# Peptides against a protein of PDB entry 6DSZ, part 8

Target 1, 361 residues: chain A of PDB entry 6DSZ
Amino acid sequence: NYVVTAQKPTAVNGCVTGHFTSAEDLNLLIAKNTRLEIYVVTAEGLRPVKEVGMYGKIAVMELFRPKGESKDLLFILTAKYNACILEYKQSGESIDIITRAHGNVQDRIGRPSETGIIGIIDPECRMIGLRLYDGLFKVIPLDRDNKELKAFNIRLEELHVIDVKFLYGCQAPTICFVYQDPQGRHVKTYEVSLREKEFNKGPWKQENVEAEASMVIAVPEPFGGAIIIGQESITYHNGDKYLAIAPPIIKQSTIVCHNRVDPNGSRYLLGDMEGRLFMLLLEKEEQMDGTVTLKDLRVELLGETSIAECLTYLDNGVVFVGSRLGDSQLVKLNVDSNEQGSYVVAMETFTNLGPIVDMCV

## One batch from the design tools (peptide; aimed at target 1 R298 D336 Y343)

Design b1_p9_7_s4 (made by RFdiffusion4, then SolubleMPNN; from b1_p9_7 with L3I Q4S)
Fold by OpenDDE base, seed 5:
Structure b1_p9_7_s4 (fold): chain B 361 residues (1-361), chain A 9 residues (1-9)
Amino acid sequence: as target 1 above (361 residues)
Amino acid sequence: SSISKYLEF
């Protein structure tokens, strides 16, 4: 009777930063298959607080703060379509993770999307959006008093959604998405009516984007709009302004993840399939009326890390690099480059043991 | 401009 001590998963498939344990604590949350790890970010490094077992592989993990909450709540969706909203509670030394709401959001009818599960939260916490199935957008209204996560579907005409985000600064919840049709890839927006349970026409669209456009980044105010990342280009659009760059350096490897550094969306980290870490820079222009517009986009190579599945900026130039294929890292961004021209220094490395091969002996 | 100005946190 070999008790196969089930090795804890080490491959990271998601990470987020926020204030989950308290209003004051900065937390790093790491998803490792069915396990959630919660850390407090300190000047000394990552302090482990709690590990949580989930009833399935974590497919979506997002922090959000509804109006009048002092700290962030955690939305989790599993690969089996179990949704929950979690709250951290501590009473003295007793730590509990409370389920504020839960539900199963699986449909009886639908083609699961080949590009996997996408889950997004409206920046104003009006709803959660889910792309689970082709031709459907699922909405979970956020209601504080409801312990049961109820969802409804809105039909999407666009069957092949690549990525989707909620935009900032919209009167109604507004999605921006990249989709593919026989003519190529395109960007479209829709307003989501909670009342009518339908899409309304969004503020803008961009037809015929780059053929390999793969990611949408919603940009906060004052810029607003979205960044579209492709293989060869990075574009910005907000309905009024369009800007595109095609830096040769990004053609060498596909950008696969991103994370916002600044609350105002002035800087983003980008990671590619070769483990290169970039900074995307939004250069501002202040108009005579005091309005701020995007002047330019820039991409700068910072250095090399493990191949990121996810990136999250912590604080003080410290970044967590969550890796599925390699070791995860805590890295420091420095003002000055080293002798190799890198601005990245590894502070800590977290060994990835790879997939547990269940050797049935 | 130096990238250094964008690496201040």
Scores: peptide ipSAE 0.427, ipTM 0.923, DockQ to the pose 0.734
OpenDDE base, seeds 1, 2, 3, 4: peptide ipSAE 0.403, 0.376, 0.408, 0.065; ipTM 0.918, 0.910, 0.923, 0.714; seed 4 fails the geometry check

Design b1_p9_8 (made by RFdiffusion4; failed a check: a repeat of another design)
Pose (drawn by RFdiffusion4):
Formats: structure tokens, C-alpha cells, sequence
Structure b1_p9_8 (pose): chain A 361 residues (1-361), chain P 9 residues (1-9)
């Protein structure tokens, strides 16, 4: 027999922003399935540079540039456990994606977990963290000689884990995650020590959270902490400091995705399965000593995009809405809610044949 | 509204 592609996969599973082509090159990297798309934000709008194609299902896609690098290094993990670090190199008149490092990191003895694979990267590029199998947190240290991507497993006493994030602004690599056991689910803190290959007691106390907590947000350096998004209550956790708001405006649909807007983290974007788009706020309270603290949380609805699996703010009040169940689109957020109450205006839609359930000729 | 100040990009 013989199989050809009549149409490339159109559903968007992942999208990230960063400086990948050059420095201050606002790149939008869109993950479909086996395809990877790279764009440069120009005055025209989204203009592509190179659409590559891999022999795998892109499951983790993150950007970073470690200590002393020219441009961000892209990291990709295949669902069949193929890991690679890439680098856009337009040294010649052409374009080549050099593979700085690669390595298969499948464990012969783990069970894939509910909520699938998670790929997290250290705030200061100390290591790549993986959550492939239950009870096994995999660490991949980041240096130069680790070109044949080597790795080692730590063990995780917490068996059923929902979402994991690296915390900003800590003495060393620290992890914040939501896990489940009997008696509800909780949030626990750990420290990753890639010198002894162990877990150390984390920075702060284990807290009880909402029963349906589904997302953890890495809050940037000026504030530090972690934001946990459940079904009804949005909570902020940072050591002893703790804030939460529970607007009934949210319970109608589960919040699925989040995206950081400002570098400060004072504004965040949220998405519903009903197709909404929220703005999560961390309002500031600059005090006498010239320091900045955080006072409260506020969530107010912006309007509605399409159902988003990915979410990314680009530039000049524009957000790319990566839709898996429908058309992905481009959106302009305006201060003046011109029509009705929607601060959201569609600019461009991308044909997504969506989940093809049935068809005929 | 009070949100309009936070929508300044």
C-alpha cells in the first residue's frame, strides 16, 4: 500500500514566542502535529521564514537562550520520546536548523500519566525537566558537552501529578506542582539538586488547593510565586503570602490555557472551552521603600475568541489564538470596547479543518 | 471601565 498527505494537519497544538531567528526578532512558532512553523512579526503581519518538518509528534515546545548565547535555542520533544535542541542559523543565504543536541529519553519502566507529558525548563536555563511517567521526574542538565542528550531520573513520591512548573526567583532550581492523592489534591514544593540527583524540601509549606486545580503559572521575578487556576477559584501562592478570588463568572467553563502578557506578570490571558478570553490581573502597590508588592487579583472578561489550545500575545495589543477545535485566528485587543462589550476584534482567521469526525465524496 | 486602563498597549 502507499500513503500520502493530501492536506497538512491544520489544528494548532502549541505556540510559543521568543527571539529565534535573530535578537529582537519576534518569532511565532506554531506546532501542528509533525510540522513546525516559524514566523517573524513584521509590519505586514505574520510573515514566515521557514516551515520545517520533523519525524515526530511535537509534544513539548519551549524556547530559551542559556547563559551567554546569541539567540534562543528551541527545544522539542516527540511523543515517542525524541528530544532535541535546535538553533536557527541563517549564516548563509539559505536557512538550516542545526541540531545542537539530541537523545531519546524513553524509560523502559514507567506508565504515562493522566494529563500527558509536561516539559518545563529552568528560569535560568539550569536544566530541562520532564514528567513523562507517573512517579518519575526526569532531569536533563544543561551544559555544552551534553550533546548526546543524557538524562537521569529522580523519583517522585507524589504519584498522580497534574501540572508542574519551575518557580522564579529561588536559591536554586525549585519546582511547584499540583498532585492528587486521597483527601483531595494539594500543591507541594521541591528543590531539584542536579549535584546529588535528589529532591530537597521545597521553599514553602504544602497548601490545600481546589479539587479541580488544573494549571500552574510561573510568576516572574519582580513578584515571584505561583498562580493556580482551578475551576472556580484563582489562587496565588508564594511562601506565606496567599491571595485568591472566586468569580462565579468562571465556573461555567473550565479554564484551559494561559499566556503571560507583560514581562512583569501583572497581566495574563486565560481561555475557556466556551471560547472566552479573560485578563487575569496582579495589581501593584508600590510602597514607601521603593519596592513593589502585589495586593489583589482581578479577572474581567475581554470578549470571546475561538476555542484556544494555545495562547500568545505578540505585539502592539495583538494576540494569536491557536485553536485546535476550530480556526486559529489573529486578534486585536482595544482599550475602547467599541461594539457591545467585546474588547476583542478578529483580524485574520486560519483555515482549520478541525477534528474531522466524518466525511463523504 | 476600570479595566480600560489596563488595556493600554
Amino acid sequence: as target 1 above (361 residues)
Amino acid sequence: SSLEEYLEF

Design b1_p9_8_s1 (made by RFdiffusion4, then SolubleMPNN; from b1_p9_8, 3 letters changed)
Fold by OpenDDE base, seed 5:
Structure b1_p9_8_s1 (fold): chain B 361 residues (1-361), chain A 9 residues (1-9)
Amino acid sequence: as target 1 above (361 residues)
Amino acid sequence: SELSEYLKF
C-alpha cells in the first residue's frame, strides 16, 4: 500500500497580513487552494504557526477587526459559497482555530459572475459584501452574537461589475465599483441600507472611465475616495477632487494586484502580469487650515518578482509575493537600487510545484 | 533619488 502522500498545494491564490494570532503578533496568512497557512512575521523571517484545511477552495480571505475585538478575525469564503468567520485561540501549547460564525451563501438562482467571486468588508465592520452573481450584491450583516451568517441580496442595476470595494469614512456603508455597460466602463457609488435592504445614491460617480479599468482601491482617511487602475491610466476620485495619470510604464503590462503599504494610504504596491513591482505614491498637500489633500499621483518601477497573484506588505520594506504561476517570494525593498536599477531583492523563494492534478482514477 | 525617500520603512 503506497500511501502516496498527497502533495500539499504550493500555488498561492491569496495572502493577507494582520494580527490574527494575537494583538501583538504580525501574521502572514497564505491561501493555497483548500489550505490556509498561518505564519508569524519575525526579524528572523516567517515562523510557521498552524496549517488549516478548509472545506473547499478559498476564494476570499480577509482579516477584519470588529469594534471591541483585541485581534483580527478572519473571513473566509470558499468557491462553493461556504462562508465562515474564524478566530485564533491559543491556550498554552494548544492552538485552535474556532469558527465564530458560518453559513452557506449560495443562491439557487443567479448567473455566477465571469470575473469570479469578490468579497469585501466594510472598514467599520458593519457588513460583508459579496459579488457572486451578476446583478446581485449580497450583504452579510456583521453582528457579534450571530453564529449563523445570514445574507440578503440587493439587486444591482449594473450587471457587469468588474471590481468593488467599500469606501472609508462613510456614515453608511458605501461601495465603489467599476462596471461595464454597452457604453463602456464606469465608476459608481452606492450607500447600502441595512434597514431597507436597498441601495441609496452614493456620494459620487465617474462615467466613461478607461475601457480597461479593472481595479478599485479604497483610500483611507485623510484622503478618502478611491483609486481606479486601468491599463493606461490611474485615476483618483473622492467626490470633490479628481486626478488622473497615464504613466507609459504601466501600459506595457496589465496591473493585476495591489496592496496598501501605509495605513494612511500614501503608498501602494502594484504588481503586473509580467512580474513587475511598482510603487504608487499619493503626494500630499497640506492646506493652510491643516487639511490634507491629494496633490499628485506617481508610479515608480521598483523591480521584478514572480508574477503576483497577491501582494502583501509585511514590515521593514519586506513584501510577500504570492504567486500562482511561479514561485512565491519574500522580497526586500531597498532604499538604493542595484546595478540593474532594481530596488527589489529576493530574500526567500517558495517553490511552486504546480497544480495537483487530481487524477480521478 | 526621490524614490529612495519613499523606500524608507
Scores: peptide ipSAE 0.388, ipTM 0.917, DockQ to the pose 0.797
OpenDDE base, seeds 1, 2, 3, 4: peptide ipSAE 0.373, 0.346, 0.375, 0.338; ipTM 0.914, 0.906, 0.916, 0.904

Design b1_p9_8_s2 (made by RFdiffusion4, then SolubleMPNN; from b1_p9_8, 3 letters changed; failed a check: a repeat of another design)
Amino acid sequence: SSISEYLKF

Design b1_p9_8_s3 (made by RFdiffusion4, then SolubleMPNN; from b1_p9_8 with E4A E8K)
Fold by OpenDDE base, seed 5:
Structure b1_p9_8_s3 (fold): chain B 361 residues (1-361), chain A 9 residues (1-9)
Amino acid sequence: as target 1 above (361 residues)
Amino acid sequence: SSLAEYLKF
């Protein structure tokens, strides 16, 4: 009787940082297929706290803090469209992951989007947005007292959404998205009316962006707006200001993931398909009236890591590189480069054993 | 600004 101990999944398909276990603890949460790993970030490294089995492959994993919550809640959507909001509770040594709300958000009608599931949370925690199907935007209103996640669809005229985010600093929940039509790729914004269950005209749009524009980054205040990342260019738009850069270094490989370093959106980590790690820098200019405007964008090569599926900045220049194709890494960003010109030092490497081939014997 | 200024954490 060979008990094939089912090897635990090692490929990382998502990671997030926040305050999930307590208000004070900094946590790293790692999604490995159906497995959620919860760590506390310490001066000594990652301390494991809990492992949670999920009832399906994790497709979306986002931390959010509703008004009046002392710590973050976790939104998870599975590849089978099971949604839940999880809370960490500890009572002495007893650790429980509590489902505060759940629901199935699958539609009977709709073409599943070829670019996969996108899940986003409004920065003010008014709603969750889901792009599951072409031509539909699903909204889950966030209501504190509702144990059942109820969703509704809003029809999108734009059938081929590439990426979507909620913007910051908007009176109403506002999405910004890259979409493709026969004329190319474009950026558009919509306000989401919970009351009317429809889109209203958003604050701005940008037609004819780069043909390979693939990612939207919502930028916090004071800058606001969004960054659009392509193969050849990085652009910023906030309705009033437009900036574009085309650094030759990003043309070598497609940027595939990003993570915000600073709460104010001054720095972002970017990872490409070759495992190169970049810093995107938003240079500020203070106006005579005390307003802060974006002066310029810069991209700097930091070094090389495993090919990131996801990136998350922890603290003190420490970054978790979640890899699906290679080993995940904990890396340190240094002020000084090494002899090879790299600012990245691997602190810890987490072996990826690859896909568990379920050999049905 | 030098890259070093942006690598302060």
Scores: peptide ipSAE 0.369, ipTM 0.906, DockQ to the pose 0.650
OpenDDE base, seeds 1, 2, 3, 4: peptide ipSAE 0.352, 0.347, 0.367, 0.340; ipTM 0.902, 0.900, 0.909, 0.898

Design b1_p9_8_s4 (made by RFdiffusion4, then SolubleMPNN; from b1_p9_8, 3 letters changed)
Fold by OpenDDE base, seed 5:
Structure b1_p9_8_s4 (fold): chain B 361 residues (1-361), chain A 9 residues (1-9)
Amino acid sequence: as target 1 above (361 residues)
Amino acid sequence: SELSKYLEF
């Protein structure tokens, strides 16, 4: 009896950074198909803490901290629409990943969206939003005492949502999304009413954005608003200020992932389909009244990595590059470029052995 | 470079 030890998945399909194991620990969480890997980020590198098998392929993985929690909770949605909120508990040497809440959020009726599952969390932890099906936005209210994740749908008039995020600094939960209609791609905002279970008019919209606008980045205070990433352009809008840049360097390959470096949203990492790593910079202008406004947007090429499926900034200029197509990497961002003009140095490489072909015999 | 100031962490 050859126990073929099923090779563990090595392709990364998601990664997040936060404080999951404790309030003090910086964690890297990596999704590899049905497997969740939990690391502590240390001065010596990544220390493995726990591996968790999930009941399906991880489609969404987000850390969030409800008011009054000392550490982050983990929201997971599987490709089979099983949702859970996980908490890390350690008692001495005993490590448990506990399910605080769970539910199945599958609809009996709906067309699964071609762009896949999108899951987002309100920055104030009022709700989770899910784009699972065309013309529907699913809301999971976040309630501390509810062990059962109950969801409801709000109808979207916009059938073809490309990307969606919750905005920061909104009195009510507010989504910003790119959608496509016969006239092109557009950006719209909606307030989400939990009480009425409907959308209200959001603070702003931007019609006729770039045809290949593909990503929304919600920008925290003090800037607020959103960044829209296209093939040729990067735009910012917050309802009052609009800025657009068209750096020629981004036209060469499609940006496919992003991650915020600074808590105040001054810097973002961008990864493209060629494995190029960029820094998006939000230049500040301080007004005489002490208000901070966005002066300009800038994009700088840092170097090359494996093709990122996901990026996450850790600490001290260290970035985890989660790759599905190639080897995942820990890379260091340096102040000075090397002889090739790259600011990126690979610190560690994690071999991707490719997909486990489940040979159903 | 102008970029170096943005690569301080």
Scores: peptide ipSAE 0.425, ipTM 0.934, DockQ to the pose 0.784
OpenDDE base, seeds 1, 2, 3, 4: peptide ipSAE 0.357, 0.316, 0.332, 0.369; ipTM 0.911, 0.895, 0.901, 0.917

## One batch from the design tools (peptide; aimed at target 1 V335)

Design b1_p10_1 (made by RFdiffusion4)
Pose (drawn by RFdiffusion4):
Structure b1_p10_1 (pose): chain A 361 residues (1-361), chain P 10 residues (1-10)
Amino acid sequence: as target 1 above (361 residues)
Amino acid sequence: SLEEELAKLH
């Protein structure tokens, strides 16, 4: 037999922002399935540079540039457990994606977990963290000689884990995650020590959280902490400091995705399965000693985009809405809610043949 | 306000 592609996969599973082509090149990297798309934000709008194609299903896609690098290094993990670090190199008149490092990191003895694969990267590029199998947190240290991507497993006493994030502004690599066992589910803190290959007691106390907590947000350096998005209550956890708000405006649909807007983290974007788009706020309270603290949380609805699996703020009040169940699109957020109550205006839609359930000729 | 926060995007 013989199989050809009559149409490339149009559903968007992942999208990230960063400086990948050059420095201060606002790139939008869109992950479909086996395809990877790279764009440069120009005055025209989204203009592509190179659409590459891999021999795998892109499951983790993150950007970073470690200590002393020219441009961000892209990291990709295949669902069949192929890991690679890439680098856009336009040295010549052409374009080549050099593979700085690669390596298969499948474990012969783990069970894939509910909520699938998670790929997290250290705030200061100390290591790549993986959550492939239950009870096994995999660490991939980041240096130069680790070109044949080597890795080692730590063990995780916490068996059922929902979402994991690296915390900002800590003495060393620290992890914040939501896990489940009997008696509800909780949030626990750990420290990754890639010198002894163990877990150390984390920075702060284990807290009880909402029963349906589904997302953890890495809060940047000026504030530090972690934001946990459940079904009905949005909570902020940072050591002893703790804030939460529970607007009934949210329970109607589960919040699925989040995206950081400001570098400070004072504003975040949220998405419903009902197709909404929220703005999560961390309002500031600059005190007498010239320091900045955080006082409260506020969530107010912006309007509605399409159902988003990915979410990304680009530039000049514009957000790319990466839709898996429908058309991906481009959105302009305006201060003045011109029509009705929607601060959201569609600029461009991208044909997504969506989940093809049935068809005929 | 929400309008003030949105103005910062521009």

Design b1_p10_1_s1 (made by RFdiffusion4, then SolubleMPNN; from b1_p10_1, 4 letters changed)
Fold by OpenDDE base, seed 3:
Structure b1_p10_1_s1 (fold): chain B 361 residues (1-361), chain A 10 residues (1-10)
Amino acid sequence: as target 1 above (361 residues)
Amino acid sequence: SLEEALSSLY
């Protein structure tokens, strides 16, 4: 019996940072196909805690903290539409990953969206939203006592959603999304009524955005609103303020991923298809009434990394670069540039051995 | 500056 030690997957398809093991621990969670790796971030580097096998390819992985939880919970959706909410428990040396809730959210009717699975969580933890199929938005209400994840669909008139997020600071759960129609790409908002199981009119819309607008970033308070990233432009809108920039440097390659650095949304990391790492900066203006508004947007080139599938800021200028096409990296952002003008230094490289060809023997 | 922004990460 040749135990073919199946080589563990090395290509990263998702990463998140939060407080999953405890309220105090900073964790890095890495999705590698069907495997979830859990690390504690320390001054000495990444300490491995647990590796978990999932019953399918991880398509969505998000940390969230319901009201009254001391630490984050993990939402996972697989490519086969198996959803679960996971909790970390440790009792002495015994480590358990507990499934708090699970369910299959597959529909028998619907066209799977060409842009793949999108999963989002309301910042106030009222619901999970899923864009799985064209013309449908699936809602999973978050209830603590429910071991079975129940979902319902709301019909979406916009058939070709490119990206969607929940907005911050909304009385009702509110989505913001980029969609395409015959006239181009547009941004729209909807309020989600859990009670009526329908969409209500959202606070704002923006018609005729850039033709290649591909990503929505929900901006926390005090700014609120959303950033829309295109190929040639980055725009901000919150219903009251609109601002657009078109920095020439982003035209060289398409931005493909982002991650928030600051809890208040003042800085974001951006990665492009050439492995360039950028900082997006939101300059604030404090009004006389104490309100904070966006004054300006700026993009700065930090340096070059592996081509990121996902980015996550850890702490102390350290960034994890999750790569599917190349080696994943821990990189440090330095205050001073090197001789080449780069602020990025590779600290650690994780060899990517390529796709695991699941040879069904 | 970018350096000022990066300095605040530490």
Scores: peptide ipSAE 0.575, ipTM 0.961, DockQ to the pose 0.930
OpenDDE base, seeds 1, 2, 4, 5: peptide ipSAE 0.564, 0.572, 0.557, 0.574; ipTM 0.959, 0.960, 0.958, 0.961

Design b1_p10_1_s2 (made by RFdiffusion4, then SolubleMPNN; from b1_p10_1, 3 letters changed)
Fold by OpenDDE base, seed 1:
Structure b1_p10_1_s2 (fold): chain B 361 residues (1-361), chain A 10 residues (1-10)
Amino acid sequence: as target 1 above (361 residues)
Amino acid sequence: SLEEALASLY
């Protein structure tokens, strides 16, 4: 009996950091196809805690902390539209991943969106939003007592949504999205009414953004608003303030992923298709009334890594680079550049053996 | 500066 030890997947298709195992632990969670890997981030590196098999390929993986929870919960959506909310529970040496809620969110009708599955969570944990099909926005209300994830659809007039996020600091859950129509790409906002199960007019819109605008970043308070990333430009809008930059360096390769460094949204990491790692900096201006406004945006080249599918800042200048096409890396951001002008040093490299052909025998 | 921004990560 050749026990063909089924080779574990090595290609990373998602990563997130947060406090999943405890309130005090900093965790790195890595999605590798159907496998979830859970690590504790330590001064010595990544300590493996648990691996979890999922019922399908992980398409969405997001940490969130409902009011009154001591640690983060994990939302997972699979490519087959199985949704679950997971909790880490340790009892002595016994480690369990508890399913708090689950459901299938597949619709019988609808065109699957060509840009794939998008899953987002309201920063105030009021709902989960899903863009699965063109012209539909699916809402999962977050209720602590509900073990069954129930969803409803709201019709979107905008049929071709490119990316969508929930905004911060909104009285009602508010989405910001890039969409395409025959006139080009645009940014729009909607408030989501759970009560009426409809969209209301959002606080702002921006028509005729860059033709290749592909990503929305929701910016926390005090700045608020959103960053829109294109091929040639990066723009900020919060309803009152608009700012755009077009640094020539980002035109060389498409930015494909991002991650927030600071809780206040003052810095972001950006990764492109050539494996270049950038820092996006939001320069603040403090007003006489104590309000903070955006003064400027700046992009700085940090160095080169593996081509990132996902990025996550850990702590102390350490970044996990999750790669689908190459080796994943743990890298350190140095204060001073090396002789080549790079601020990036690889600390650890995780070999990617390529796509595992699951030969179902 | 970038160096000041990076220094604040530690």
Scores: peptide ipSAE 0.635, ipTM 0.967, DockQ to the pose 0.934
OpenDDE base, seeds 2, 3, 4, 5: peptide ipSAE 0.616, 0.617, 0.621, 0.630; ipTM 0.965, 0.965, 0.966, 0.967

Design b1_p10_1_s3 (made by RFdiffusion4, then SolubleMPNN; from b1_p10_1, 3 letters changed)
Fold by OpenDDE base, seed 4:
Structure b1_p10_1_s3 (fold): chain B 361 residues (1-361), chain A 10 residues (1-10)
Amino acid sequence: as target 1 above (361 residues)
Amino acid sequence: SLEEALAELY
C-alpha cells in the first residue's frame, strides 16, 4: 500500500492577516484548496504554526473579532457549503483549532451563481452574509453562544450580483453591491434587518457605473462608503461624496484583487492579471468642523510580482502575494525605487507545483 | 508623494 503522500496543494486561493493565535501575534493564514496554513509573522519571516485540513475546498476565509473576544476568530466556508467558525487555542505546547460553530448552508433550491461564492462579515460582527445563489442573500446571525450556524435567506431582486461587501459605520448592517441588469452595471445598498429578515432601502445607490465594474471595497471610517473598481475607472461613493478616476495605467490589465494597508482605509494594494502591484491612495481633507472627507484618489505602480489571487499587507512594508497561477511571494515595499522604477523586492518565493489533480487512483 | 506614502509603512 503505497500511501502516495498526496502532494500538498501549493496554489493559493485565499489569504488573510490578523491576530488569530493571540492578541499580540500577527498571523498570516493561507488557503490552499482544502489546506489552511497558519503562520506567525516575525521580523525573520513567516514562522509556521499549524496546518489544518478542511473537509472541502476553502471558498471563503475571513478573520473577525466579535465584541468581547481577545483575538480574531476565523470564518471558513467550503465550496460544498460547509461553514465553520474556528478558534485557535494553545495550552502549553498543545495547539488546537476549536470549532466554535458549524453548519451546512446549502439550499435545496437556487441557481449557484456563476461568479462563485461570496462571503462577507459585517464590520461590527452582527452577521455573516453569503451570496451563494442568484437572487438570494444568505444571512448567518453571529450569536456568541450558538454552536450551530443557522442561516436564513433574503430575496434579492438583483439576480446578477458581481461583488458585495458590508459597509462600515452603519447603524444597521448595510451591504453595498455591484449588480448587472439589461441596462448595465449598477451599485446599490441595502440595510439588512435581522428582526424582519428583509432588506430595507440603503443609504445610497449609483446607477450606470462602468460596464466592467467588478470589485467593491468597503472603506472604513472616517471616510466610509465604498470604492468600485472597474477596468478603466476607480470610483468612490459614500452617499454624500462621489469621486472617479480613470488612470491610464489600469487599462493595461484587469485589477483582480485588493487588500487594505491602513486600518483607516487610506491605502490599498491592487493586483492585476499581469502581476502588477499598485497602491491606491485616498487623500483626506479635514473640514473646519473636524469631519474628514476624501479629497482625491491616486493609483501608483509599485512594481511587478507573481499574478496575485490574493494580497495581504503584513507589516513594515512586507506583502504576501498569494498566487494561484504562479509562485507565491513575500515581497518588500521599499521607500525608494530601484533603477527600473520598482519599489518591490522579492524576499521569498514559494514554489507552486500547479493544480493537484486529485488522481483518486 | 509615493515615497512619502511608502515611508509611512515603517
Scores: peptide ipSAE 0.587, ipTM 0.962, DockQ to the pose 0.939
OpenDDE base, seeds 1, 2, 3, 5: peptide ipSAE 0.541, 0.579, 0.555, 0.558; ipTM 0.956, 0.961, 0.959, 0.959

Design b1_p10_1_s4 (made by RFdiffusion4, then SolubleMPNN; from b1_p10_1, 4 letters changed)
Fold by OpenDDE base, seed 5:
Structure b1_p10_1_s4 (fold): chain B 361 residues (1-361), chain A 10 residues (1-10)
Amino acid sequence: as target 1 above (361 residues)
Amino acid sequence: SLEDALASLY
């Protein structure tokens, strides 16, 4: 009877930063298959606080702060469509992860999307949106008093959604998504009516984007709108302004993940399939009326890391690089480049042991 | 500059 000590998963499939343990603590949360690791970010590094076992592979992990909450709550969706909202509670030395709400959001009918599960939260915490199945957008209304996560579906005419986000600064919850049809890839927006349980026409659309447009970044106010990342181009649109760049450097490898550095969306980190780390910079222009508009987009190569599955900026130029294919890293962004022209220094490396091959002997 | 952007992280 070999007790195969189940090795803990080491491959990272998600990471988020926020204030989960307290209003004051900066946390790094890491998803490793069925495990959630919670750290406090300190000047000395990552301090482990708690590890939580989940009842399935974590497919979505997002922090959000409803109005009147002092700290962030955690939304998790598993690959088996178990949804929960988690709260951290500490009483002295006792640490509890409390389930505020839960539910199974699986549908009996639907084609699971080939591009996997997408979960997004409205910036104003009005709803959670889920793309689980082709031709459906699932909505979970956020209600504080409801322990049961109830969902409804809205039919989506666009059957092949590539990526979707909620936009910022919208009166009604508004999604922006990249989709593919026989004519190519396009960007569209919809307003989501909770009352009527339907889509209304969104503020804008952009037909015939880059053929390999793969990611949507919702940009906070004052800019608003969205960034669309492709293989060859990065574009911005907010309904009034369109801007596109095609920096040659991004053509070398596909950008696969991103993370916002600044709360106002002035800077983002981008990671590609070669482990290159970039900074995307939004240059502002202040108008005579005091309005701030996007003047330009710029991409700068920072250096090389492990191939990121996910990125999250912590603080003080520190970035966590979550890797599925390689070792995860804590890296420092330096002001000055090294002799090789890199602004990235590895501070800590977390060994990835790879997939546990269950050798049934 | 990139350096200015990076400097503002500290």
Scores: peptide ipSAE 0.621, ipTM 0.966, DockQ to the pose 0.931
OpenDDE base, seeds 1, 2, 3, 4: peptide ipSAE 0.618, 0.604, 0.608, 0.614; ipTM 0.965, 0.964, 0.964, 0.965; seed 2 fails the geometry check

